Peptides against a protein of PDB entry 3H8D. Designs and how they scored, part 10

Target 1, 122 residues: chain A of PDB entry 3H8D
Amino acid sequence: DMKRQQRFFRIPFIRPADQYKDPQNKKKGWWYAHFDGPWIARQMELHPDKPPILLVAGKDDMEMCELNLEETGLTRKRGAEILPRQFEEIWERCGGIQYLQSAIESRQARPTYATAMLQNLL

## One batch from the design tools (peptide; made by RFdiffusion4, then SolubleMPNN)

Design b1_p8_8_s3 (from b1_p8_8, 4 letters changed)
Fold by OpenDDE base, seed 3:
Structure b1_p8_8_s3 (fold): chain B 122 residues (1-122), chain C 122 residues (1-122), chain A 8 residues (1-8)
Amino acid sequence: as target 1 above (122 residues)
Amino acid sequence: as target 1 above (122 residues)
Amino acid sequence: DRYLELIE
């Protein structure tokens, strides 16, 4: 639905293993989210020491943000919101298109803006 | 078409009348653009001393950017690209929804992402 | 949502 805003966010995180280490020893990861209106459509995590984690609505609900966008507070966090391409560039580099396509083909993906756009692209 | 990227840009400008004045005497305006894929869909200008200028594709082609997005160089200008809401917030405050709606109803507006979204909203 | 509490 063209009425729903597509909004993207990124925040850094520290791995649990590094949580209590000195700042110099805390390797930074990056958490990304795509919200289709109030509901998350995609989530992605970049880790300093392991492959990216890609998650799509429907398939990975148990591992994704369970809060609606308002509940996250992301819209009120300075520096959190990013441009769509800032998300998509990383998503593509991580193999996100293939990941989402596979989820659609296996009937695991919930319909979202992301699935719709992919289906128009293919 | 969901395949076309919606991209938004903002750059400051100095009025022709102030072009050769000292920095302290140059009042800053703001130029905004919405590109639906490579083609401009909306343009807007905030002036320090007069009402905003609102322009929509089809109706105001003669006054709007005639370059495709690549030709503008905006994608390569640091700080030029803005979030969709950064454009829409100003657009709405300027009465842009009413302006575009009027252009649609008078059959002056060229179909764009902007017209489609408005038609879904109304 | 496992790392949101670990925001830097």
Scores: peptide ipSAE 0.024, ipTM 0.516, DockQ to the pose 0.369
Fold by OpenDDE base, seed 1:
Structure b1_p8_8_s3 (fold): chain B 122 residues (1-122), chain C 122 residues (1-122), chain A 8 residues (1-8)
Amino acid sequence: as target 1 above (122 residues)
Amino acid sequence: as target 1 above (122 residues)
Amino acid sequence: DRYLELIE
């Protein structure tokens, strides 16, 4: 149902090699998630030293969060939830529109709010 | 001084993509460190999906722990400290002997307990 | 591809 809540989250991570460095020398990565109701629709990872990773439901399920939203505890994690645009801006910069479009065209994408929005855009 | 305490540590890490997976689906990596007194001599990282990373003092300082042992808190972390052989066995399997030897030959390795032990071995 | 620790 497209009336499900769309909720977005971001949490930081660091590389093991940076664990015991001064804060200024730790290169932070970012983990992003878009939940369409209880289940993830899109996942994205920004890495300081490699290309961003884009993942979409259906196509990339094995690499994505397999917990429902409540099970993740993200909604109870201070500072984790972000605005839709805060996710979408990064998604677009990383080529997410094309990535999701390709997943739809190849019949790999599971229908989600994200796929529906793209249909409206195109 | 070669009379400094040689202490070894290991802590696990996971990939961001595995954070929200069932425990059985999280592929654990391992971070290893050899401290020669207060400073690191060798660092090693085992990754589930890529070659192990070997690092030696002098050559790889920028990629290694930059804190002294006490600053890391490793000595106060339950289960972190391991026996020398638990480190060395993995080090040897990963080609650490050759790696350190090459660093010595290229004059990149900083003298440590590890370099001294290798001198005795060869 | 480096493995990471989540910062909580």
Scores: peptide ipSAE 0.023, ipTM 0.678, DockQ to the pose 0.228
Fold by OpenDDE base, seed 4:
Structure b1_p8_8_s3 (fold): chain B 122 residues (1-122), chain C 122 residues (1-122), chain A 8 residues (1-8)
Amino acid sequence: as target 1 above (122 residues)
Amino acid sequence: as target 1 above (122 residues)
Amino acid sequence: DRYLELIE
């Protein structure tokens, strides 16, 4: 059902070359995940010098988190969990709605909370 | 002088998309550093799906470690330190000798243990 | 493609 807990996470990353620079010289990226219950529904990556990467369940499974939420340890990472809007705001700005919509239309997206919400939005 | 301690380090990295995959599905990269005393002399990055990146002091300072060795914490990272040959083997295979030689010829490389060794080799 | 060191 669609009563599963929706949880969102974000962790930063840096490029290898920037690892040992001063903080202000580190070009930070961000890894985002939306978990629909135990399994990921959407993944998103913000990069400092390339376009955002958007991934949705069903279509992009091989590029996405393959572990269930508890296996990731994300829930135990301090500061990793974010509010839904903190994810959605970036998702929307990155064209995530259109990306997911296209995945649905192509029958590549599997049903998730995210697909349901999009259908509700339309 | 050239009596400074030469120390070499290697740490792995993974792509954001591979963070939460099974270990066998993580395409691992490697970050290498050669420290000539307290300061980096050479840096090298092995990537799973792009050419190696070679960096030498003087020429590539802005892309390299800007911290002194102790500031990096590398000496305190378990398993990070490697033998000289473990670095040099990869460096040579990646064309590092030619890269450094060109940097010297262009007067872009600053003198380091690495430049001295190359001069010794010639 | 770019690769990362995770920062916590």
Scores: peptide ipSAE 0.024, ipTM 0.686, DockQ to the pose 0.095; fails the geometry check
Fold by OpenDDE base, seed 5:
Parts: C-alpha cells; sequence; structure tokens
Structure b1_p8_8_s3 (fold): chain B 122 residues (1-122), chain C 122 residues (1-122), chain A 8 residues (1-8)
C-alpha cells in the first residue's frame, strides 16, 4: 500500500574507542532508517573512517532493524526523526540508487515504497 | 606508586546494525579497561567478528580513554566493575603480554602497574 | 569502527 506513512530517522553513534574521550575527539557516525509504514525499507550507516553501509529490505534483512517502528521507540526519541530529503540526499550520495536497483534486478529486494519510487525515478 | 588502586571495568557494546534486533540477534562486543589509580593503563575490546583490540598507555594514548576514572562514571555504573583476573585472563588470551612487552621494548609504553607486573612475570 | 554506543 503506497498510502503507508514514510518516516525517516537518524541517530548518532560513537565507537567504543571514543566513548570516554572529550567531545572533539569522538568521531561521530550516523545511523539512518527509512520506515515504510511499520517496517523498515532501508537502513544506512555513515562512518567517519570507513565506507558507508547501505541496506535494503529483502536483500539485507539479517543486517537490518527487525523491530517495527513502534517497538524501536524512535518516534519517541527526541531529535531522531528527520525529513525525507535528509535521508534521500545521503542515500543518493552514497550510491543507494544503484544499490537498490541492483537488488531489484537480482530479485533480492522486497517491494517497498523505496523500490516503487525507484521505478518512478528510472 | 605501586600502591595505587588497580580497578578493572567491562561494558558491553553492540554494532549499529544490531541496535534494533532481538537480543539473540545482537552480537555483543566487550570494552575493557584497566585503571592504574585515576588513569587508564590498558584498554581492550573484544569483537564478535574481528580481532581483539589491545591498547596500552604511552603507545596507544590517542586510541584510549582520556578521562580519569572518576570522570568516566564507571565506578557508578552498575555491573561495570570486574575482578582483576577477569581482565587479565582475556588480556593474556588476546596476546596482551606480548603486546605490552613489545611496547616496553620499543620504548613506547608509559610505565604503569601493568608494565611493572609484566617485569615480574618475565 | 563497526561497533558503537548510541548517543542519547
Amino acid sequence: as target 1 above (122 residues)
Amino acid sequence: as target 1 above (122 residues)
Amino acid sequence: DRYLELIE
């Protein structure tokens, strides 16, 4: 159902090695999620010192959030929710379009809002 | 001063990818610290899918805790403090003896309780 | 690194 609400979230993380350092010495990463209704459609991680991680439903399920949106508590976490474009801009910059497209073509991607929108884009 | 109190701590961590999974699907890592008085002497990280990380004062300062013990709040964190042997057993298993010895021989290690005890061991 | 602590 394309009428499902699309919601996007971002939370920061730090490496264990940086846990007990002054703020300026902590290299911050960012964890992103796109929820298509109650379930995740895409997940992404930006790291300060390694390539971004892109994950899509169907293909990368074992590496992705397995809680539904309400179970995560993200909707109740102050500052976690972001605008769609805040997710998409990073997704595109990280090669997410090609990543998801390849997953579709290999029949690994589960249909989601993201796959549908990609079909519109192409 | 060899009279400084030696205190050891361990805290778990998880990967971003495992943050929102059921407990059984979270691969837990462990962050360890040895404090020689107020300052860290050794740090260690056990990971479920990569080699352990060993760090010693003097050599690896930039990768280690830079807060003093009281500043970390570890002494107030329930379940964080561990017995000396709980640290040492893992340290030894991970090759920590050789690691610290090499740091001493290369003149990279700062003298700590750990370096002193190593001299007793050898 | 592949491992993290969430910042609250």
Scores: peptide ipSAE 0.024, ipTM 0.683, DockQ to the pose 0.235

Design b1_p8_8_s4 (from b1_p8_8, 4 letters changed)
Fold by OpenDDE base, seed 3:
Structure b1_p8_8_s4 (fold): chain B 122 residues (1-122), chain C 122 residues (1-122), chain A 8 residues (1-8)
Amino acid sequence: as target 1 above (122 residues)
Amino acid sequence: as target 1 above (122 residues)
Amino acid sequence: DRYLALIE
């Protein structure tokens, strides 16, 4: 059901080597998630010194969040939730449209809000 | 001064992709540190699916802990401190002896308790 | 590489 609530989240992470450095020397990565209702539809990692990781439901289930949204505690974590565009901007910049498109065309993508929106875009 | 207190610490880290998985699916890495007095002498990262990272003072300063021991809070972090042998066992298994030896021979290693002990071993 | 999530 496309009436499911779409919610987006972002949390930072750091490299082990940067853990005990001054703030200016900590190169933060960012973990992103798109939940289509209770279950993740897209996941993304933005890294400081390596390519981003893009993941879509169906294709990349084994590498994605296993918990439902409520189980993650993300909704209760201050500053974690972001606007849809804050996710989509990074997603697009990282080649997410092409990634998801390929997953749909190869029949690897599970139908989600994300697949539906992409199919409307094209 | 070789009379400085030698203290060793270990803390786990996880991959971003494993963050929201069941415990059995979280492959933990381990961050290790050897402090010779207030300053780090050796640092090591044990990874689940890539080679370990070995770092020694003098040679690898820019990749190692910048904070003194007190600033890290490690001494106040429950379960972080480990016995010397708990560090050395992993260090040796990862090729740390050869790594430090090479750093000494190339004159890249700063004198520390670790360099002194190695020089006594050889 | 491996990472540490920021813990609250």
Scores: peptide ipSAE 0.026, ipTM 0.695, DockQ to the pose 0.098; fails the geometry check
Fold by OpenDDE base, seed 4:
Structure b1_p8_8_s4 (fold): chain B 122 residues (1-122), chain C 122 residues (1-122), chain A 8 residues (1-8)
Amino acid sequence: as target 1 above (122 residues)
Amino acid sequence: as target 1 above (122 residues)
Amino acid sequence: DRYLALIE
């Protein structure tokens, strides 16, 4: 249902080796999530030393958040929630449109707000 | 100085993709540290999907904790401190003795409690 | 090597 609230989140992560380095020496990664209502629709991981990881519901479920939004605690984590555009800008730059499109065409993607929006975009 | 207190710590880590999975699906890694007084002497990382990482002071400084012990907050982190044997058992099983020995022989290792103990062991 | 989040 397209009436579900779309919420976006971002949290940083680091390598173990960088945990106790000065902040300037921490190579920070970023974990992104798009929740379509209670369930994740898209996930994205930015790494400083490897290509972005893009994940979409239906195709990549086993690699994605399997907790519902409320269970994640993300909504209660200060600074975790981001604006839709803050997610989409990165998603687009990472080739997310093509990734999701391919997942749809291969019948791997579960219908979500994201799949619907893509269909409207094209 | 061998009079410095030797303290050992262990903290878990997970992959970003596993952050919001059920605990049983989190592939937990372990970060280990040996502090010789205020400064790290050895560091070790156990991963569920790749070989252990062994690091020794002098050789691997850039990959190791660069904060002094007090700055890390490890001494104040509940459950982080472990017994010497809890570190050494893993260190030994991971080939740490050989690793440190090699670092000494190559003149890469900085003298620490660990280097001294190894010399006593051999 | 993988990037990780340390569990507090």
Scores: peptide ipSAE 0.026, ipTM 0.701, DockQ to the pose 0.230
Fold by OpenDDE base, seed 5:
Structure b1_p8_8_s4 (fold): chain B 122 residues (1-122), chain C 122 residues (1-122), chain A 8 residues (1-8)
Amino acid sequence: as target 1 above (122 residues)
Amino acid sequence: as target 1 above (122 residues)
Amino acid sequence: DRYLALIE
């Protein structure tokens, strides 16, 4: 249902090696999630020193969040929720459109708000 | 001073992709630290899907804990402290002896309890 | 690479 609430989240992570360093020496990664209603539709991870990871529901389920949104606690984590465009801008920069498109064409993508929006774009 | 207290710690970490999965689907890594008194002497990281990382003071300082032991809070983290042999067994399995030896021979290793013990072994 | 998520 395209009437489901679309919510986006971003949380930082650090490498174990950087855990006990001064803040300026901690290279942060960023974990992103797009939830289409209660379930994740897209996930991505920005890393300080390697290519971004893009994941889409249906294709990459085993690599993605398997909890519903409420179970994650993200809605209660201060500063975690972000605006749609804050997610989409990064997604697009990372080649997410092409990634999702390919997943749709190969029939690997689960239908989500994200797949629908892409199909509107194309 | 070889009379300094040797303390060892292990804490788990998980990949961001595994953060919001059922426990059985979270592949845990392990972060290990050997503190020679207040400062780290050795660090290592076990990963579920890549080679272990071994680090020794003097050679790998920029990749290692830069806080003193008390600053880390490890002494107050339940279950974090481990026995010396629990560290050493993993260290040895991972080739830590050779790694530290090479660092000593190249004059990259800072003298620590660990370097002293190795020099006793050799 | 492996990571530790920041916890509140």
Scores: peptide ipSAE 0.026, ipTM 0.696, DockQ to the pose 0.102; fails the geometry check
Fold by OpenDDE base, seed 2:
Structure b1_p8_8_s4 (fold): chain B 122 residues (1-122), chain C 122 residues (1-122), chain A 8 residues (1-8)
Amino acid sequence: as target 1 above (122 residues)
Amino acid sequence: as target 1 above (122 residues)
Amino acid sequence: DRYLALIE
């Protein structure tokens, strides 16, 4: 159901080696999630020293969040929720459109709000 | 001064992708540290899906803990402190003796309790 | 992949 609430989140992470360094010497990564209702539709990781990781529902379920949105506590983490465009801008720059498109074409993607939006874009 | 207190610590970490998975689907890594007095002498990371990372003072300072022991809060983290052998067993299995020996021979290692002990071993 | 600690 495309009427489900679409919510987006971002949380930072650091490498183990950087945990106890001065702030200027910590390289921050970012974990992104798109929830289509209670379940994740897309996940993305930005890393300071390697290519981004893109994941889509259906294809990459084993690597993605397995908890429903409420179970994650993300809605209660101050500053975690972001605007749709804050997710989409990074997603697009990282090749997310092509990634999702390929997953749809190979019949690996589960239908979500994200797949529906892509159908309207292409 | 080899009379400085030698203290060892271990803390777990997880991958960003595993943060919100069921416990059985989280692959745990381990961060290890050897402190020679207030400063780190050796650091080690165990990863579930890649080779271990070994680091020694002098050679790898930029990648290691830059805080003194008290600043880390490790002494106040319940369950973080471990016995010397709990560190050394893993260190030895991961090739730490050879790694430190090479660092000494190349004049990259800073003298520490660890370098002194190796001199007594070889 | 590298293992990480999440910053909360």
Scores: peptide ipSAE 0.028, ipTM 0.701, DockQ to the pose 0.098; fails the geometry check

## One batch from the design tools (peptide; made by RFdiffusion4, then SolubleMPNN)

Design b1_p9_1_s1 (from b1_p9_1, 6 letters changed)
Fold by OpenDDE base, seed 4:
Structure b1_p9_1_s1 (fold): chain B 122 residues (1-122), chain C 122 residues (1-122), chain A 9 residues (1-9)
Amino acid sequence: as target 1 above (122 residues)
Amino acid sequence: as target 1 above (122 residues)
Amino acid sequence: MLPETPVPA
């Protein structure tokens, strides 16, 4: 259903090892999510010490958010919601297009708004 | 100063990737700390997917808690403080004795209650 | 909402 609202979120995280360091020494990671309606379509994690993690629904369900959007509370978390482009810019830079495309071609990706848009783009 | 109070703490953590999984699917790590008075002497992290991390003051300061004990708020966190043996049992199982000994022998360990006790033990 | 990590009280 292409009528589903597309909503994007970003929240920071700090590594356990950095928890009690001085604030300036805490290397912040970033957790991104794209929700296609109530369910996650894409997830992305930017880490300070390793490559970004890209995840797409269907292929990577076990590594992705299992809560529906309302259950996450993300919509109620100030500053969590971001603009589509704020997600997409990072996604693209991280090779998300190719990642999702590969998931589609391998028949691993669950159809989402993201898969549909990619197919329109290509 | 061997009169410093030795206090031990344990708190859980969950990996970023598990944050929004169902509670049962969140693999919990454990963060342990030994404070020799106001400053950390040993730190230990049990991870669900990798070997435990052992850290000792002097050698691993940059990876350890930088806050003094009061700053951490650990003393005010219900359930965080544990008995010495609750720390030591895990420490020993994880090879902490050998780790600390090596740090002492390499002159990397800062003298702490832990180093003193180890030297008494050996 | 954030990943659960050891945190100050």
Scores: peptide ipSAE 0.019, ipTM 0.608, DockQ to the pose 0.177
Fold by OpenDDE base, seed 2:
Structure b1_p9_1_s1 (fold): chain B 122 residues (1-122), chain C 122 residues (1-122), chain A 9 residues (1-9)
Amino acid sequence: as target 1 above (122 residues)
Amino acid sequence: as target 1 above (122 residues)
Amino acid sequence: MLPETPVPA
């Protein structure tokens, strides 16, 4: 249903190697999520020392959030929610359009708001 | 000083990708540390989806714990401390002997209990 | 102390 609320979130993570360092020496990674209603549609991770990870519903379910949005507590975490464009800008820079397109063409992607928007874009 | 207490620790970590999964679906990594007195001598990380990371004092200082042992709180964390052999068994399996030996030969390793023990072994 | 990861609720 295209009437579902689209919500985006971003939270930082610190590498195990950086756990016991001065704050300025901790290199932050970033975990991103796009929720299409209660369930995740896309997930993305920016890492300080490796390529970004892109994940889409249907194809990557076993590697993605399996809790509904309310169960994650993200809506209650201060500073976690971001604007749609804050997600999409990074998604596009990391090749997310091609990644999702390939998942659709291989019949791996589950239909979501993200797949519908890609249909409008292409 | 060879009279310094040798203490070993192990703590788990969960990948960002597995943060919002059922407990059984979280693949744990493991962070290991060898403290030669108050300071770390060796660090090791087992990851569920990439090769292990080996680090030795002198060579890898910028990637290792920079706090003294008491500052880490590891001695106060239930279940964190392990036996020497529990560290060494994994270290050896992951090529730690060769790694430390190479660091010594390249004059990168700082003298520690670990370097002294390697001299006895070789 | 565990390595810091994304924490939900």
Scores: peptide ipSAE 0.019, ipTM 0.614, DockQ to the pose 0.173
Fold by OpenDDE base, seed 5:
Parts: structure tokens; C-alpha cells; sequence
Structure b1_p9_1_s1 (fold): chain B 122 residues (1-122), chain C 122 residues (1-122), chain A 9 residues (1-9)
């Protein structure tokens, strides 16, 4: 594979509190990940009842996927991989550009493809 | 959108000679494109009866899509956009890495995301 | 150039 392949994934999740409810009563969230090569660069969680969670590498490592891409099994999970734009559209809608920019300006963001793209945009 | 978004597309084609044959007698080819932002960086054509065509920006401009991404309408064509890996898998299988590297070494390749990725891999 | 005879998607 080419080094630093940008790969994006989305999987649904159900809140722990809804885990044992009837399907109709389970509100689905969405977990998104952007992997810059083997390492996660951005993570995003859409919740049915609270604000989206936006996370960027460097700043939010403790709250983000600790596994490298291979360890996640995401590449083997049917339907989990999404197009770059499918991620970016939601990311931008949630204010991810501003969030990432803020992390860069504060020197909290680890350099990634995402930070580089943002810096090229500006 | 982020600057220099990497977007990949695939569309089938039928050879002119098979255009008016019965569907069963039409052999399908596949046209692949990698757009580095608005500009095509790599093009690849899989033919049913001849070797794959590999094309890289700078070297093969005359044989490649002359339209910018917006002009192609590919972004609006349902099912045309593909995952980065869907392109790269075929590209690598067809010897695209070697082809691109050769174009770089001969100074024929226009600098793109693709050339940068290759140079980071090596 | 695009394929000579693209099949609409």
C-alpha cells in the first residue's frame, strides 16, 4: 500500500442505557474515524441526544481509538469504510474545521494529513 | 471542502466495436480516475482484451481526462465514486507504482498527491 | 479523455 493512505470509517452504536431496550427504543449513534495511514487522525461521534464529539490526534488521544487501523478490524468490517467526503461532510457540518484549527493554533494537534490539508486550505 | 481532496472514480465502458452487440457479447472495460483536488493525477483503464492503460499527470496529459473534476460530472454520477483503496488496489496490481516511479525519475510526472505519496513510501 | 463509450452509472 501507499504510505499514509487516508481511510475513513463509520459504524453505528447504541448507548449502553439503550442496549437492552426494544429495537424501536434504541437510538443509534454514529462513530466516525479518519485514519492517516495506520494511525487515527480524527474521530467523531454523533449522538442522538447530545452534541457531536469531535476529536483530533494529539489533543484528544485519551478519548480516541487507541488501536492502529489493523488492530481495529475496521478494514475487514463490511460496510464500515466510507468515502472521504462522507466523513468530511459531517466533520465540516459539526464544526470540525474550526475545532482542528483551534487545536493547531494551540499546538495541541499532532501533525497529520488532516492538519496539513487544513493548513493548505488557509 | 478541504483543498486537494483526493477523490477516486470508476465507470464502466463498452468498446466501440461491441457497442451494438447483444449485452452478452459486450465485454466491459473499466475507467478509473484519481483526482487530486480539481485536477486528475492518475488515470487507469482496464480492458477485456488488452493490457491495462496506466496514465499519470504530466507524462500522459494528452491521453488523460482533460476536464477538471467539476466539468466531468463524476461527482454527480451515482455509484461512480469509489474508495481510495478500490483505486489503489487495482493501480498497484497493474504496476502503477513502478509506472509512476519511472515517470518521476524521468521528470515527466507532474507533482501531485500521488507522486508525493510514492516519494514518502520510498 | 473519458472512455469512448461510457456506460451511464
Amino acid sequence: as target 1 above (122 residues)
Amino acid sequence: as target 1 above (122 residues)
Amino acid sequence: MLPETPVPA
Scores: peptide ipSAE 0.021, ipTM 0.507, DockQ to the pose 0.726
Fold by OpenDDE base, seed 3:
Structure b1_p9_1_s1 (fold): chain B 122 residues (1-122), chain C 122 residues (1-122), chain A 9 residues (1-9)
Amino acid sequence: as target 1 above (122 residues)
Amino acid sequence: as target 1 above (122 residues)
Amino acid sequence: MLPETPVPA
């Protein structure tokens, strides 16, 4: 149902290799999630030293957040929730549109708000 | 000084991509450290899906723990400290002897307890 | 001690 609440989150992470370095030497990655209702629709990871990882529901389920939104605690984590555009802007730059489109065309993507919006866009 | 206290530590880590999965789907990596006195002499990272990372003082300083042992809090973390052989066994399997030897021969390794012991071994 | 990662509740 496209009436489900769309919520977006971003959390930083530090690589194990950087954990014991001075702050200036800790390269932060960023974990992004789009929840379509209680379940993740898209996941994205920005890394300091490798290409972004893009994941979409249906295609990449085994690599994505298994917990429902409430189970993640993200809604209770200060600063975790972001605006839709804050997610989409990075998603677009990382090739997310093409990635999701390919997943749809290959029938690998599970229908979500994201798939619907992309189909509307194209 | 080879009279310095040699202490070894191991800590698990979970990849960001696995953080929100059920426990069975969280592949643990392992971070290992050898401290020669207050400073790290060797560092090693076991990953579930990529080759081990081996690091030795002098050669790999910029990639290794910058904190002294006390600053890490490792000595206060239950279960973190391991026996020398628990480190060495993995180090050997990961090619650590060859790695350290090459670092010594290239004059990239900083002298440590580890370099001394290797020189005694060969 | 552990690397900072997203942490579920």
Scores: peptide ipSAE 0.020, ipTM 0.607, DockQ to the pose 0.156; fails the geometry check

